Peptides against a protein of PDB entry 6RO1. Designs and how they scored, part 83

Target 1, 216 residues: chain A of PDB entry 6RO1
Amino acid sequence: LGKEIEEYIHKPKYCLPFLQPGRLVKVKNEGDDFGWGVVVNFSKKSNVKPNSGELDPLYVVEVLLRCSKESLKNSATEAAKPAKPDEKGEMQVVPVLVHLLSAISSVRLYIPKDLRPVDNRQSVLKSIQEVQKRFPDGIPLLDPIDDMGIQDQGLKKVIQKVEAFEHRMYSHPLHNDPNLETVYTLCEKKAQIAIDIKSAKRELKKARTVLQMDEL

## One batch from the design tools (peptide; made by RFdiffusion4, then SolubleMPNN)

Design b2_p18_5_s1 (from b2_p18_5, 5 letters changed)
Fold by OpenDDE base, seed 3:
Structure b2_p18_5_s1 (fold): chain B 216 residues (1-216), chain A 18 residues (1-18)
Amino acid sequence: as target 1 above (216 residues)
Amino acid sequence: EKFVFNKKLPADYEVYVE
């Protein structure tokens, strides 16, 4: 369900109004989870679809992310990598495609105007950590319906399912069980697998439909 | 990641971290 929500919120038509400087966002690129970063700005890049010649604008958001120091040394040839959990890392402004935003927070931070000094960038990390400390249950997210104004009926149904699940989870006697996190993680993994299977089936169906259309 | 919808902050909730 989380990934299904992500597929809506990372669409430019929904998220761009909320990509103001200081907005907390979570960035994930395939296996690389950068965690929470801070929006600096975004830009629209003109892109032309190679096959149709149609204009397909790309949106790039510059995000302050905690990066591995090792990856930064190779930044001329390699993409930035997230800092290891035990690594201090260094905050860097990284250009990120908007579809790589996995979450958008309701929280906005005040950021230094000049992010060239390393100390100014590292101060933002301290701010993120303070926010995380204030929200031990997780950094609050924008509501896709109430805050982002998404009217898609498919999303509304997903949100209703999430809310029903959360209500059941919080009302469950196991909510105080120290094993709840383990059970929750397993349930999330199971839900994720189910979504991935459904997505793969949809892609396969679309691919088959396209192939069938090409054979007609 | 857990969607925490229970504590909805305003969409423009500004946090000053001193």
Scores: peptide ipSAE 0.236, ipTM 0.742, DockQ to the pose 0.530
Fold by OpenDDE base, seed 5:
Structure b2_p18_5_s1 (fold): chain B 216 residues (1-216), chain A 18 residues (1-18)
Amino acid sequence: as target 1 above (216 residues)
Amino acid sequence: EKFVFNKKLPADYEVYVE
């Protein structure tokens, strides 16, 4: 269910109005989970589909992310990688395709105007960590219906299922509702189908996006 | 990951960390 929601949220037509500077977002690229980062800006890149000649605009969001120091040494030729759990890492501004946003928070941070100094970038990490401390149950997400105004009926049905699931989890913490396993299995199957569609779209797009990340 | 919809913050909720 969470992955189904993600497929709506990361669509440019829905998320672009909320990609203001300071917005907290989660970034996930394949196996690389960067966790929470902060939006710096976004841009529209003109792209032409190679087979149809149709305009397929790409949206790139610059996100301040915690990166491994090892990946930064090779940053001229290699994509940034997330910091290891045991690593301090370094905050870097990373260009990210909008479809790689896995979550968008209702929270916006005040960010330094100049992110060139390392200290200014690291101060944002401290701010993210402070927000995480204030929200021990997790950083709050934008409501895709109430906040983002998404009218898609498919999404509304997914949200209703999530709400019903959450309500059941909180109302019956001790009851192994056998329907929970079926909902988990259906959520896992749909999540896997969504991953497979997203991975097939990503493989089609990887063949394309590896070429475009090298051009950025 | 739990979608925490229960704390409805405004869509423009700004956190100032001093």
Scores: peptide ipSAE 0.184, ipTM 0.721, DockQ to the pose 0.540
Fold by OpenDDE base, seed 2:
Order: structure tokens, then C-alpha cells, then sequence
Structure b2_p18_5_s1 (fold): chain B 216 residues (1-216), chain A 18 residues (1-18)
């Protein structure tokens, strides 16, 4: 169910108004979970589909993320990697495609104007950690309907299922509802299919981006 | 990862960390 919601919220038409500087966002890239980071800015890049000539704009968000120090040494050629759990890491501004945002928080942080100094970037990590302390059950998410204004009926149905599930979890220890596993499995399968379609589209887009970078 | 909707905040909930 969470993955189904993700497929809506990461669409530029819905999320761009909420990608203000200081917005907390969660970033996942394939097997790499960066966790919570902070939006610095976003940009629209013109992308021309090679086969149709149609403009398919790419949206890139610069996100301050906790990265491994090892990945920073190779930053010219390799994508940033998330810090290991036991690693201090370093906060870095990483350009991220908007579709890699797995969650958007209702929380906005004040961020330093100059993020070039390491100390300023690391101060933002302290701020994220403070927010996490205030919200032990998890950082609050934007409501896709009430906050983001998404009118899609498919999303509304997904959210209703999530809310009904949450309500049941709090009202009855759902330890034994066999229907829950079935609904989860079906939602996971549907979400996996959606992810696979999205992954295929991303690979196609990566291939196009690499081709454009090789042509530049 | 579960989307938790139980604690709704305003869409622009600002946190100042001193």
C-alpha cells in the first residue's frame, strides 16, 4: 500500500509545489536507502524523447543526504551512496530525480543559506535527528489528499485501505487476520508490478540521459 | 515502509532547531 501511494506522490504534477527548500524528503535509489534528507532546490531539465521528439521534462531535486565518505571520493564517476548505519557519514547535496522520492514530510526545516561549509551541512543532520526524536513513531508525512490535493480515485481507495488497516491495528491486535496478509500480498504484487514498470521506464530514461550526456 | 497518517501536521510545519 505504501508503494502504491509512492507512485502518486512522486509525480511532478503533485509533488513540485511541496519541494520547497527545507522540506524533509525520503530518498531511495534501487537498493540504496538514504533515509530522510532535506530539499535544497529543484530544477526542470528539458528532455527530448529521441523517438517522438516530445518534450519529457526531467525534474531534478537537490537533496541534502547523509552519504558515505567512500562514495564522495569517487563522486566524479560514481553515484553517491548512503552512509552505513555505524558510519558518521557526511551530508552532501545530491541531485536526485523526483521519482526517487519515496516520501515527503509535512515538516520543513530552516537550512543554512550557505551549504558549502561541512559544518553547515552537518548542522542539518542534527536538525533531522532532532525531528526524529520528536516523532518516535516516524516523521509525519504529507497527506496526499488533504495536503497535496491529489484527486485520483485510485489513490483515494488506497488511502482508505491504509486508514482502515491502521484503525484495525489500533482497535484490534491484527495478529490473526488472514485477510490482511492476502491484502498485503496483493498490494505488494500490484506495487511490485508498478515498480517494475517504473523501473523499466527509469532504465529507459537513464539510457536516454546517458545518451544525452555522451552527446554533450 | 508504512505510511503513517495518524499524526497529521500542517503542510508547512516548520521546525527550528537551535
Amino acid sequence: as target 1 above (216 residues)
Amino acid sequence: EKFVFNKKLPADYEVYVE
Scores: peptide ipSAE 0.300, ipTM 0.780, DockQ to the pose 0.485; fails the geometry check
Fold by OpenDDE base, seed 4:
Structure b2_p18_5_s1 (fold): chain B 216 residues (1-216), chain A 18 residues (1-18)
Amino acid sequence: as target 1 above (216 residues)
Amino acid sequence: EKFVFNKKLPADYEVYVE
């Protein structure tokens, strides 16, 4: 269900209006989870499919992401890799295809105008970490219906299923099901989305506020 | 002011749609 919601959110027709500078986004590329980063800019590139000649526009978002220092040594030729959990990493602006956005936060950060200095980029990491501390249940997500205006009936059904599942899970704690871990990993992703939607609704007024770095 | 770093997309981020 979380993956199903993601399939809607990362569609350019829905997410592009929310890719303003400073928007917190989560980036995942296959096995590479970059976690939360900050939108710097986005661009539309013309892509011509070589086999069909069809114009398929590629949307590229520049995201400030925490990258492995090892991957940055070869940054001219190699793809950036996420920082390891035990690694400090370095914040880098990485061009990311829009469909690789796994989540979009209601939170927007005020970012330095000049991101060329390493210290300015690293200051944004501190801001992200501060936001994470303020939201122990997870960084608040944009509501796909109320905030993003997605009217797709498929998404509404998915959300209803998530809400019904959450309600059942809270009303009947399946404390004794050994398959809870597998359900929890799927449900943690789903529940994180639903919790994030619920927390986002509660803090929507605060979360839509451009958090100035000085207020963080 | 849009600060565009104009970094080349890594090849791994190119979606070759067959």
Scores: peptide ipSAE 0.020, ipTM 0.467, DockQ to the pose 0.020

Design b2_p18_5_s2 (from b2_p18_5 with S6N P11A N12D K16V)
Fold by OpenDDE base, seed 4:
Structure b2_p18_5_s2 (fold): chain B 216 residues (1-216), chain A 18 residues (1-18)
Amino acid sequence: as target 1 above (216 residues)
Amino acid sequence: EKFVFNKDLPADYEVVVE
């Protein structure tokens, strides 16, 4: 169900208005999870479909992402790779196809106007980490209906199913099926993340004020 | 530094990458 929502939010027609500088986004490319990064800008590239000759516009978002230092050395020939959990990594501006955005946050950061200096890019990582500390249950997501204005009935049905599933999970303790525990622990983590997102959104709707980061 | 929730940053907010 989370993946089904993702299929809507990463569509250019829905997400482009929210890809402003400073927007927190999550980037995932197949097996490579970059985690949370910050939008710098986006561009439309003309692409011609080789078989139909039809113009299929590609949307590329430049995202400041935590990359492995190893991947940066080969950046001329190889795609950037995410930093390993045990490494510091380096923040780099990476061109990302818009469909690789797995999540879009309601949070927008003030970022340095000049991202050419390494220190300015690394300061943004500190800002992301501070936001993560403020939201221990997860960085709040844009509401696809209320914030993004998606009117698609398919999405509404997905959300209703998620809400119904969450309600059922709370109302009926799922029987201890050990095989379900792993799937349910993942689903409970996702559902808890979704609830925490909904809770965080409610708190955020109350917090009409610009939050100052204490460490900055 | 500051962050906002689904709000616009200043209209003149430009980021230099290159």
Scores: peptide ipSAE 0.056, ipTM 0.678, DockQ to the pose 0.111
Fold by OpenDDE base, seed 2:
Structure b2_p18_5_s2 (fold): chain B 216 residues (1-216), chain A 18 residues (1-18)
Amino acid sequence: as target 1 above (216 residues)
Amino acid sequence: EKFVFNKDLPADYEVVVE
């Protein structure tokens, strides 16, 4: 269900209005999980579908991501790699295809206007870490319906299934069903998205008051 | 540093990159 929701939220028609500078986004490329980064900018690239000749625009978002220092050495020829868990890494602006956005946060950061200096980029990492400290259960997500305005019936059905599952999990802790681990991993991703949406809504109400006052 | 939710940050906020 999480993946199903992701398939909606990363569509340009839905996400582009929310890809403002400072928006927190999660980037994943196959086996490479960059975690949370910050949108810097996005651009539309003309692409021609090889089979139809139709213009299929590609959207590239520039995201400030925590990258391994090793990947920066070959940045001209090699794709950026995520920092190792034990590595400090370096924040780098990475061009990312919009469909590689696995999550979009309701949170936006004030970021330095000039990200060319390394210190300015690294300051943004501190801000991300502060947000993560404020949200120990995870950074709040945009609600695809209430925040993003997605009216797709398929998505509504997915969300309803997630909510129904969450309600069932809370009402009947299925702790002991071993088949639930696999369903739970899929449904935890789904439920985590719905919980992330619902908790994001609740935390948005609570945190909005707190976060407006707290200096990062 | 300050962070905000959704529309609280100006939409026209600009960043300079290399």
Scores: peptide ipSAE 0.108, ipTM 0.708, DockQ to the pose 0.109; fails the geometry check
Fold by OpenDDE base, seed 5:
Structure b2_p18_5_s2 (fold): chain B 216 residues (1-216), chain A 18 residues (1-18)
Amino acid sequence: as target 1 above (216 residues)
Amino acid sequence: EKFVFNKDLPADYEVVVE
C-alpha cells in the first residue's frame, strides 16, 4: 500500500511543483537507500523512445545526497552509493530520475547558493540532521491529497485502505507476535508518518514560523 | 568534475560540479 502511494507521488505530473530548491526528498535506487536529501534543481530532458521515435520527456532532479567516499572515487564509471551507517560520507549533488523519489517532505530548507565548496554541502547535512532531531517520529511528508492536490480516485482508495488497515491494527490488542511487530513497526512508522503528517503539519506550521523567526 | 550517478540516465547527461 505504501508502494502504491509512492507510484502516484513520484509521477512528474504531481511532484514537479513541489521540487523547489531546498525541498527534502527521499531517494531510493535499486536497493540503495540514500535516505533524506535536499533538492537543488530539476531539469526536463528530451528523450527519444528507441522504438517509436516519440519524444518522451525525462525529468531529472539534482539532489544533494550523502554518498560514500568510495563511490566518489569511481564516480566517472560507477553510480553513487549511499554512505554506510558508520561512515561520515560526503554530500554530493546527484542527478536522480524523478521516479526514484520515494518520499517528498513538507519541509523545505534554506541551502547555500554555492554548493561547490564541500563545507557548504556538509552544512546541509547538519541541517537535515537537525530536522531529524526535531521530528523523532520521522520527517513529515507532503499529504498527496491535501498538499499535492492529487485527485486520482485510485489513490484515494489506497489511502482509505491504509487508514482502515491502520485503524484495525491499532484496534486489535497487540498480540506479542514478533512478525506483527515488524509489520506494526513498518505500519506504525507509516501510520505514525501519516498521523505525524497531520501533527507535524501543525508543528511544521509552528516550526516553519520558528525557523523563519530564527532567521529574522 | 563530471559525475555519472544514475545508470538509467542518458549517456549525454552531465552534471558538472565545479
Scores: peptide ipSAE 0.010, ipTM 0.508, DockQ to the pose 0.025
Fold by OpenDDE base, seed 3:
Structure b2_p18_5_s2 (fold): chain B 216 residues (1-216), chain A 18 residues (1-18)
Amino acid sequence: as target 1 above (216 residues)
Amino acid sequence: EKFVFNKDLPADYEVVVE
């Protein structure tokens, strides 16, 4: 169900208005989880579908991401890789297809205008880490309905199912089944996405704060 | 230096500032 929600929110028609500079976004590519990064800008490329001649615009978002230092050396030949957990890594501006955004936060940071210096990029990492400290249960998400204004009935049905599932999960005495930890880990990931959506509604009313870096 | 996230990214794109 969380993945089903992601299929809506990463569509350009819904997410582009929220991809302002400084917006926190989560980037995932297949097995590579970059975690939370910061939007720098986005770009549009007009593509023509080779078979139909129809215009199919591609949207690329430049995201400041924590990358492995090894991947940076090979950046000409290899795709960026996320920093290892024990690695400091380096913040780099990475062009990402918009559909690779797995989450969009209600939080927007101030970012340095010049991201060429490594120190300026690394300062943004410190700001992300400070946001994470302030939100120990996870960085708040944009609500796809209330914040993003998605009116799609399919999404509403998905959210209703998630809410109903969460309600059943919290109400159901399945707490005693040891296999529930695996189901709970999957359902807590889904429920945490949905709770993050609902809590993000409440926190977004509070978190309309453009957190200035100086306040972080 | 900008490096491409994946090989499917277009080589050139226009920056859209809203």
Scores: peptide ipSAE 0.007, ipTM 0.516, DockQ to the pose 0.025

Design b2_p18_5_s3 (from b2_p18_5, 6 letters changed)
Fold by OpenDDE base, seed 5:
Structure b2_p18_5_s3 (fold): chain B 216 residues (1-216), chain A 18 residues (1-18)
Amino acid sequence: as target 1 above (216 residues)
Amino acid sequence: EKFVFNKELPPDYEIYIE
């Protein structure tokens, strides 16, 4: 279901208006998960479909991503690889096809004007890490319907299924505990805290919050 | 179309993902 939502949001017709400089995005290419990066720029490339001769524009987004140092040495012949979990890695500007965006955050960061210096690129990694600390349950996502304005009925059905599944996962464990009142009050508090966190996250989402590093 | 500031990055800072 999460993958089905991804198949909608990574389409250029939906995501391009939200690919402003500083936007947090997740990048995944096949088995390579780069995690969260920051949009620097995007461009439209002319492409001609080989079989029909029809114009099929490709959209390339430049994303600042944490890459392995090993992949950088072979950058002339090999694609960039994500940094290993135990590796520091290096932040690099990587051209990415827009359909490789697996998630789009409501959060935007201020980025340095000059990303040529290594220190400026690495400062953005520190900013991403600080955002992750502020959101221990995960970086807030754009709402595909309310924020991105997607009207597709297929997406609405997928979201309804996700919501119903989440509700069932939370409701099923609660029915078997004999101390229903105390667990219900704790689960209502957890659910209310989760709703309050979700509502606070939604209010932060609605504000299209450009996080200044000085406010973090 | 959104106006995007195209910043020319040095080739050594651009890594293509296939």
Scores: peptide ipSAE 0.017, ipTM 0.534, DockQ to the pose 0.034; fails the geometry check
Fold by OpenDDE base, seed 1:
Structure b2_p18_5_s3 (fold): chain B 216 residues (1-216), chain A 18 residues (1-18)
Amino acid sequence: as target 1 above (216 residues)
Amino acid sequence: EKFVFNKELPPDYEIYIE
């Protein structure tokens, strides 16, 4: 189910509006997991398909990623490799094809304007680590439907299945707990908080839209 | 991996880390 969601979110038509500088994104390239990085910018490259002559635009996002220092020494000819778990690594700006984004966070970081100094790049790693500490259950993800505005019915069905499964996972251990009522109330409170936050987000979006209209 | 869609944060939740 997670991979099915990924197949939607990494599509340029959905994710490009959310690839602003400072956006947290997770990058995976086959067996290489770079983990969480920070978007610097993106570019559209014209690519011509060799067999059809059709213009197939490639989207490349520059992402600050934690890279192995060893791979960087060879990086004149080879793709950057992720830092080993026990390695400090070095933050580098790596050009990444947009379809290699495995996750997009709701979080944006303020990044240094000049990323040429190593210290400025490493400060971003410290910021990512601080965000991870603040979110022990994982860095918050963009909602593909509510935040990204994906209207695909296939995705909606996948999300419904995930939500139903999560609800069952939370409810199943509790079916044997005599305090079922307390847990239902906690789940209902969590669901109500989620609804209230959705409503507040809609109001905030309206308020920002009004502010943008007053500037026009 | 749990897809925890944090419905609590805005889609542009900016964090400044000092």
Scores: peptide ipSAE 0.228, ipTM 0.822, DockQ to the pose 0.355; fails the geometry check
Fold by OpenDDE base, seed 2:
Structure b2_p18_5_s3 (fold): chain B 216 residues (1-216), chain A 18 residues (1-18)
Amino acid sequence: as target 1 above (216 residues)
Amino acid sequence: EKFVFNKELPPDYEIYIE
């Protein structure tokens, strides 16, 4: 079911409006899971299908990803590899085909304007890690229907199945799992995080409004 | 992996992390 959702969200017609700088995205390439990275920019490349002569535009997104130090910088011939779990790695801007995006977050980060310095790139990793700490149940995803506006009936059916399954998973452990307190605490933490986020947004909007008023 | 669609977050949730 997750893979079926991915097949919709990575389509350029749906995801391009959400590939703004600072958007958190998850990148997977075959067996390589880069985890969460940050969108820097995207570009449209003209691709001519060799057999049809039809223009099939390729969309490439530059994503700041945690890469192995063994990954050669911008080698036109060598693909970046994800950092090993035990490795520190280095944040690098990697060109990624849009169909390799496995998830798109509702979260956008402020990123340094200059990503050439290693310290600026590594600061973004710290920011991602802080977001992960704030969302222990996982970084929040864009809703494909409500946020991304996907009207595909196939996707709606998949999401309904996922929601029904999640509802069953939440309803069944509530009856028999001695970890009810942990699930409730996680749900309460999630709800509290959502409230804190709504509050923080209101405060940021107020602070921005105040800063804009002080600049007037 | 739980698809946690956070319906409570706006689609542009900007976080500034110092």
Scores: peptide ipSAE 0.266, ipTM 0.838, DockQ to the pose 0.354; fails the geometry check
Fold by OpenDDE base, seed 4:
Structure b2_p18_5_s3 (fold): chain B 216 residues (1-216), chain A 18 residues (1-18)
Amino acid sequence: as target 1 above (216 residues)
Amino acid sequence: EKFVFNKELPPDYEIYIE
């Protein structure tokens, strides 16, 4: 189910409006899991498919990622590799194809204006780690429907399954709580209010993003 | 990974960490 959601959110059609500087994103490239990084910027590159002549635009996002120090020594010729779990690593700005984004957070960080100094890049790692401490259950994700505005029925079905599973998982310990119905009703109301607030914010944000794209 | 969709945070929740 998680992979199915990922197949929607990493599409440029859906994620580009949310790739603002400071946005927390998770990057995976094949067997390489970089974990959480921070968006610096993104660019559109013209790519012409050599065999079809079709214009297939490549979207590249520059992401501050925790990289292994070993991979950085050859950074001019070799792709950056993720830091090992036991390694401190070094934060580097890595160009990443947008489809390699495995998750997008609702969280945006303030980043240093100058990322050339190593200390400024490493400060962002400290910030990510602090966010992780604040969210022990995981860094909060953008809601694909409510935040990202994805209307795909396939995704809605996947999310309904996830919600039903979570509901069942949480209902099991709460089955004996007489307040369960009240909690569910409050959760549903809170969810609906959140949807309404998010829809209004989404319209405002879409308007801003379209304006920024037209100015570029 | 639990997809905890944080419905409580705005889609542009800015955190400043000193």
Scores: peptide ipSAE 0.245, ipTM 0.825, DockQ to the pose 0.387

Design b2_p18_5_s4 (from b2_p18_5 with S6N D8T P11A N12D)
Fold by OpenDDE base, seed 5:
Structure b2_p18_5_s4 (fold): chain B 216 residues (1-216), chain A 18 residues (1-18)
Amino acid sequence: as target 1 above (216 residues)
Amino acid sequence: EKFVFNKTLPADYEVKVE
C-alpha cells in the first residue's frame, strides 16, 4: 500500500509544485535508502526516447542527502551512496530523478544560500535532526489528496484501505473483549468522531496561511 | 512504514532552525 501511494506522489504532474527549495523529501534508489533530505532545486531535461524518438522530459531534483564518505571518493564514476547508520556521513547535493522520491513532507527548511561550504551543508543535517526530534511519530507527510490535490480515484481507494487497516489494527486488541458489539459500536462512534475531527482539521488547515517557525 | 499524513500543518510549513 505504501508503494502504491508512492507511485502517485512521485509523478511530476503531482509533486513538482511541492519541490521548492527547502522541502523535506525522502529519496530511495533501488536498495539505497538515503532517508530524509532537502530539496535544493529541480530542472527539466529534454530527453529523446531512443526507440521512438519521442520527447520524454526527465525531471531531476537536486537534493541535499547524507552520503557515505567512501562514495564521495568515487563520485566521479559512481552514484553517491547513503551514509551507514553508524557513520556520520557528509551532506552532498545529489541529482535525483523525481520518481525516486519516496515521500514528500509538509515541512520546508530554510537553507543556506551557499551550499559549497561543508559546514553549511552539515547545518542542514542538524536542522533535519531537529525536525525529527519535534516530530517523534515521524516527519509530517503531505496529504496526497488535501495538500497535493491528487484526484485519482485509485489513490483515494488506497488511502481508504490504509485508514481502514490502521483502524482494524488499533481495534484488534479490543476484539478479544466479549462485548464485541458494544466495542464495535463504540469503535464506530470513535471512528466517526475521528473522521469528523480529521475533517475539521482539514478545513482548519485550508484556512491557515503559511506558518513560519523561527525556533526549532 | 506508517503513513501518517499531515492534518494540522500547512502544506508549506516553513521551519527555521536557529
Scores: peptide ipSAE 0.388, ipTM 0.890, DockQ to the pose 0.402; fails the geometry check
Fold by OpenDDE base, seed 3:
Structure b2_p18_5_s4 (fold): chain B 216 residues (1-216), chain A 18 residues (1-18)
Amino acid sequence: as target 1 above (216 residues)
Amino acid sequence: EKFVFNKTLPADYEVKVE
């Protein structure tokens, strides 16, 4: 189900408006998980083959990613590789095809204007780590429906299935309770509370503005 | 992986890290 959601959000028609400088994005390429990086810019590459019909334009986003130092030395011949878990790594601006974005965050960072100095790039890593520290349950994701404005019914059905599955998973211990009537009443109450929380969160989202990291 | 969609923050929540 997660992969199915990714198949929607990584489409240029949906994600491009949200690829502003400083946007946190997660990058994955053929088993290489770079984790969270920061968007620097994006560019449109026209795949105009002279004799083939208008191919859909390819979009490349430049993303600051934590890369292995070893891969950077070979960057002329090999693609950058993610830093190993035990490696410090180095932040590099890596051109990434837009369809390789596995997640897009609601969070945007202020980034240095000049990313040529190593220290400026490494400062962004510290910023990412601080964001991760502030969000121990995971960096907040853009809502594909409410934030990204995706109206596709297929996606809505997938999200509903995910929500239902999560609800079932959390409710599963309660379903094994022989006191079905009490459990059912509690489940209904919980469902109503969940709806109320969702509504309250939506209202809060509309009311909230940009905050500082310390207020997170 | 658990999908935690943002419901409380703006879609472009800008964070200054000092």
Scores: peptide ipSAE 0.413, ipTM 0.896, DockQ to the pose 0.402
Fold by OpenDDE base, seed 4:
Structure b2_p18_5_s4 (fold): chain B 216 residues (1-216), chain A 18 residues (1-18)
Amino acid sequence: as target 1 above (216 residues)
Amino acid sequence: EKFVFNKTLPADYEVKVE
């Protein structure tokens, strides 16, 4: 189910409006899990598919990621590798294809304006770690429906399954509460209202993002 | 992985780490 959600959120059509500087994102490249990083910026690259000649734009997001020190030594020729769990690592700005974003947080950090100094980059790691401490159950994720405004029915079904599963897990102790249906209905109504509010906020945010993109 | 979708925080929740 997690992978299915990921397949939606990493699509440029959905995630680009949320790739503002300071946005926490999780980056995974095949076997390499970088964990949580911070968006610095993104760019659109024109790419021509070699076989079809069709223009397929590539979106590259520069993400400040915790990288292994070993990979940095070879950074001129080799792709950055994630820091090992037992390694401190070093924060580096890494260009990442947008489809490699496995998660997007609702959290945005203030980042230093100049990320050239190592100390400034490492300060962001401290900030990420502080956020993780504040959210012991995990860094909060953007809601794909409510925050990102994805209307895909497939995703809605997946989320419904997840919610139903979570509710069943949590309601197992509550199975004796006759108000469960009422709670569900209220949750659905609240969810719908939240969707409507978030949709309105999203339209406002999209308008701002489009304006910012037009100014770039 | 628990997908804890944020239902309470804004979509651009700014965290200042002092």
Scores: peptide ipSAE 0.320, ipTM 0.860, DockQ to the pose 0.408
Fold by OpenDDE base, seed 2:
Structure b2_p18_5_s4 (fold): chain B 216 residues (1-216), chain A 18 residues (1-18)
Amino acid sequence: as target 1 above (216 residues)
Amino acid sequence: EKFVFNKTLPADYEVKVE
């Protein structure tokens, strides 16, 4: 189901408006998981479909990613590789095809204007790590429907399945709880809260909330 | 992996690094 959602969100028609500088995105390329990085910019590249001759533009997003230092030595010939879990790595601006974005966060970071100095790039890693500390359950994701405005019925069905599954996952342990009524009431309250949050979020979408991290 | 969409934060939640 996550992969099915990904197939929607990584489409340029949906994600491009959200690829502003500082946007947190997750990058995965086959077996290479770069984890969370930060959008620097994106560009449109002309591409011609080999069979139709039709122009099919490719979108390349430059993402600041934590890369293995080993991969940087061969950067002229080899694609960047993600840092190993046990290494610090080095933050590098990596050109990534937009379809390799596996997730898009609601979070945007302020990034240094000049990313040429290594210290400036590494400071962004510290910021990402701080965000991760603030969100122990995971970096918040854009809602494909409510935030990204995707109206595709296929996606809506997928989301409904995910929500139903999550609800069942949360409710199944509770199905053995004799306090089913309390659980239902809590679920109804949660649903109402979700509606209220959606309503509030519509109002908040007009306001940029800046999270100040004093420890950064 | 828990796939939870953000419902509480704005779509442009800015984090300022001081």
Scores: peptide ipSAE 0.283, ipTM 0.839, DockQ to the pose 0.356

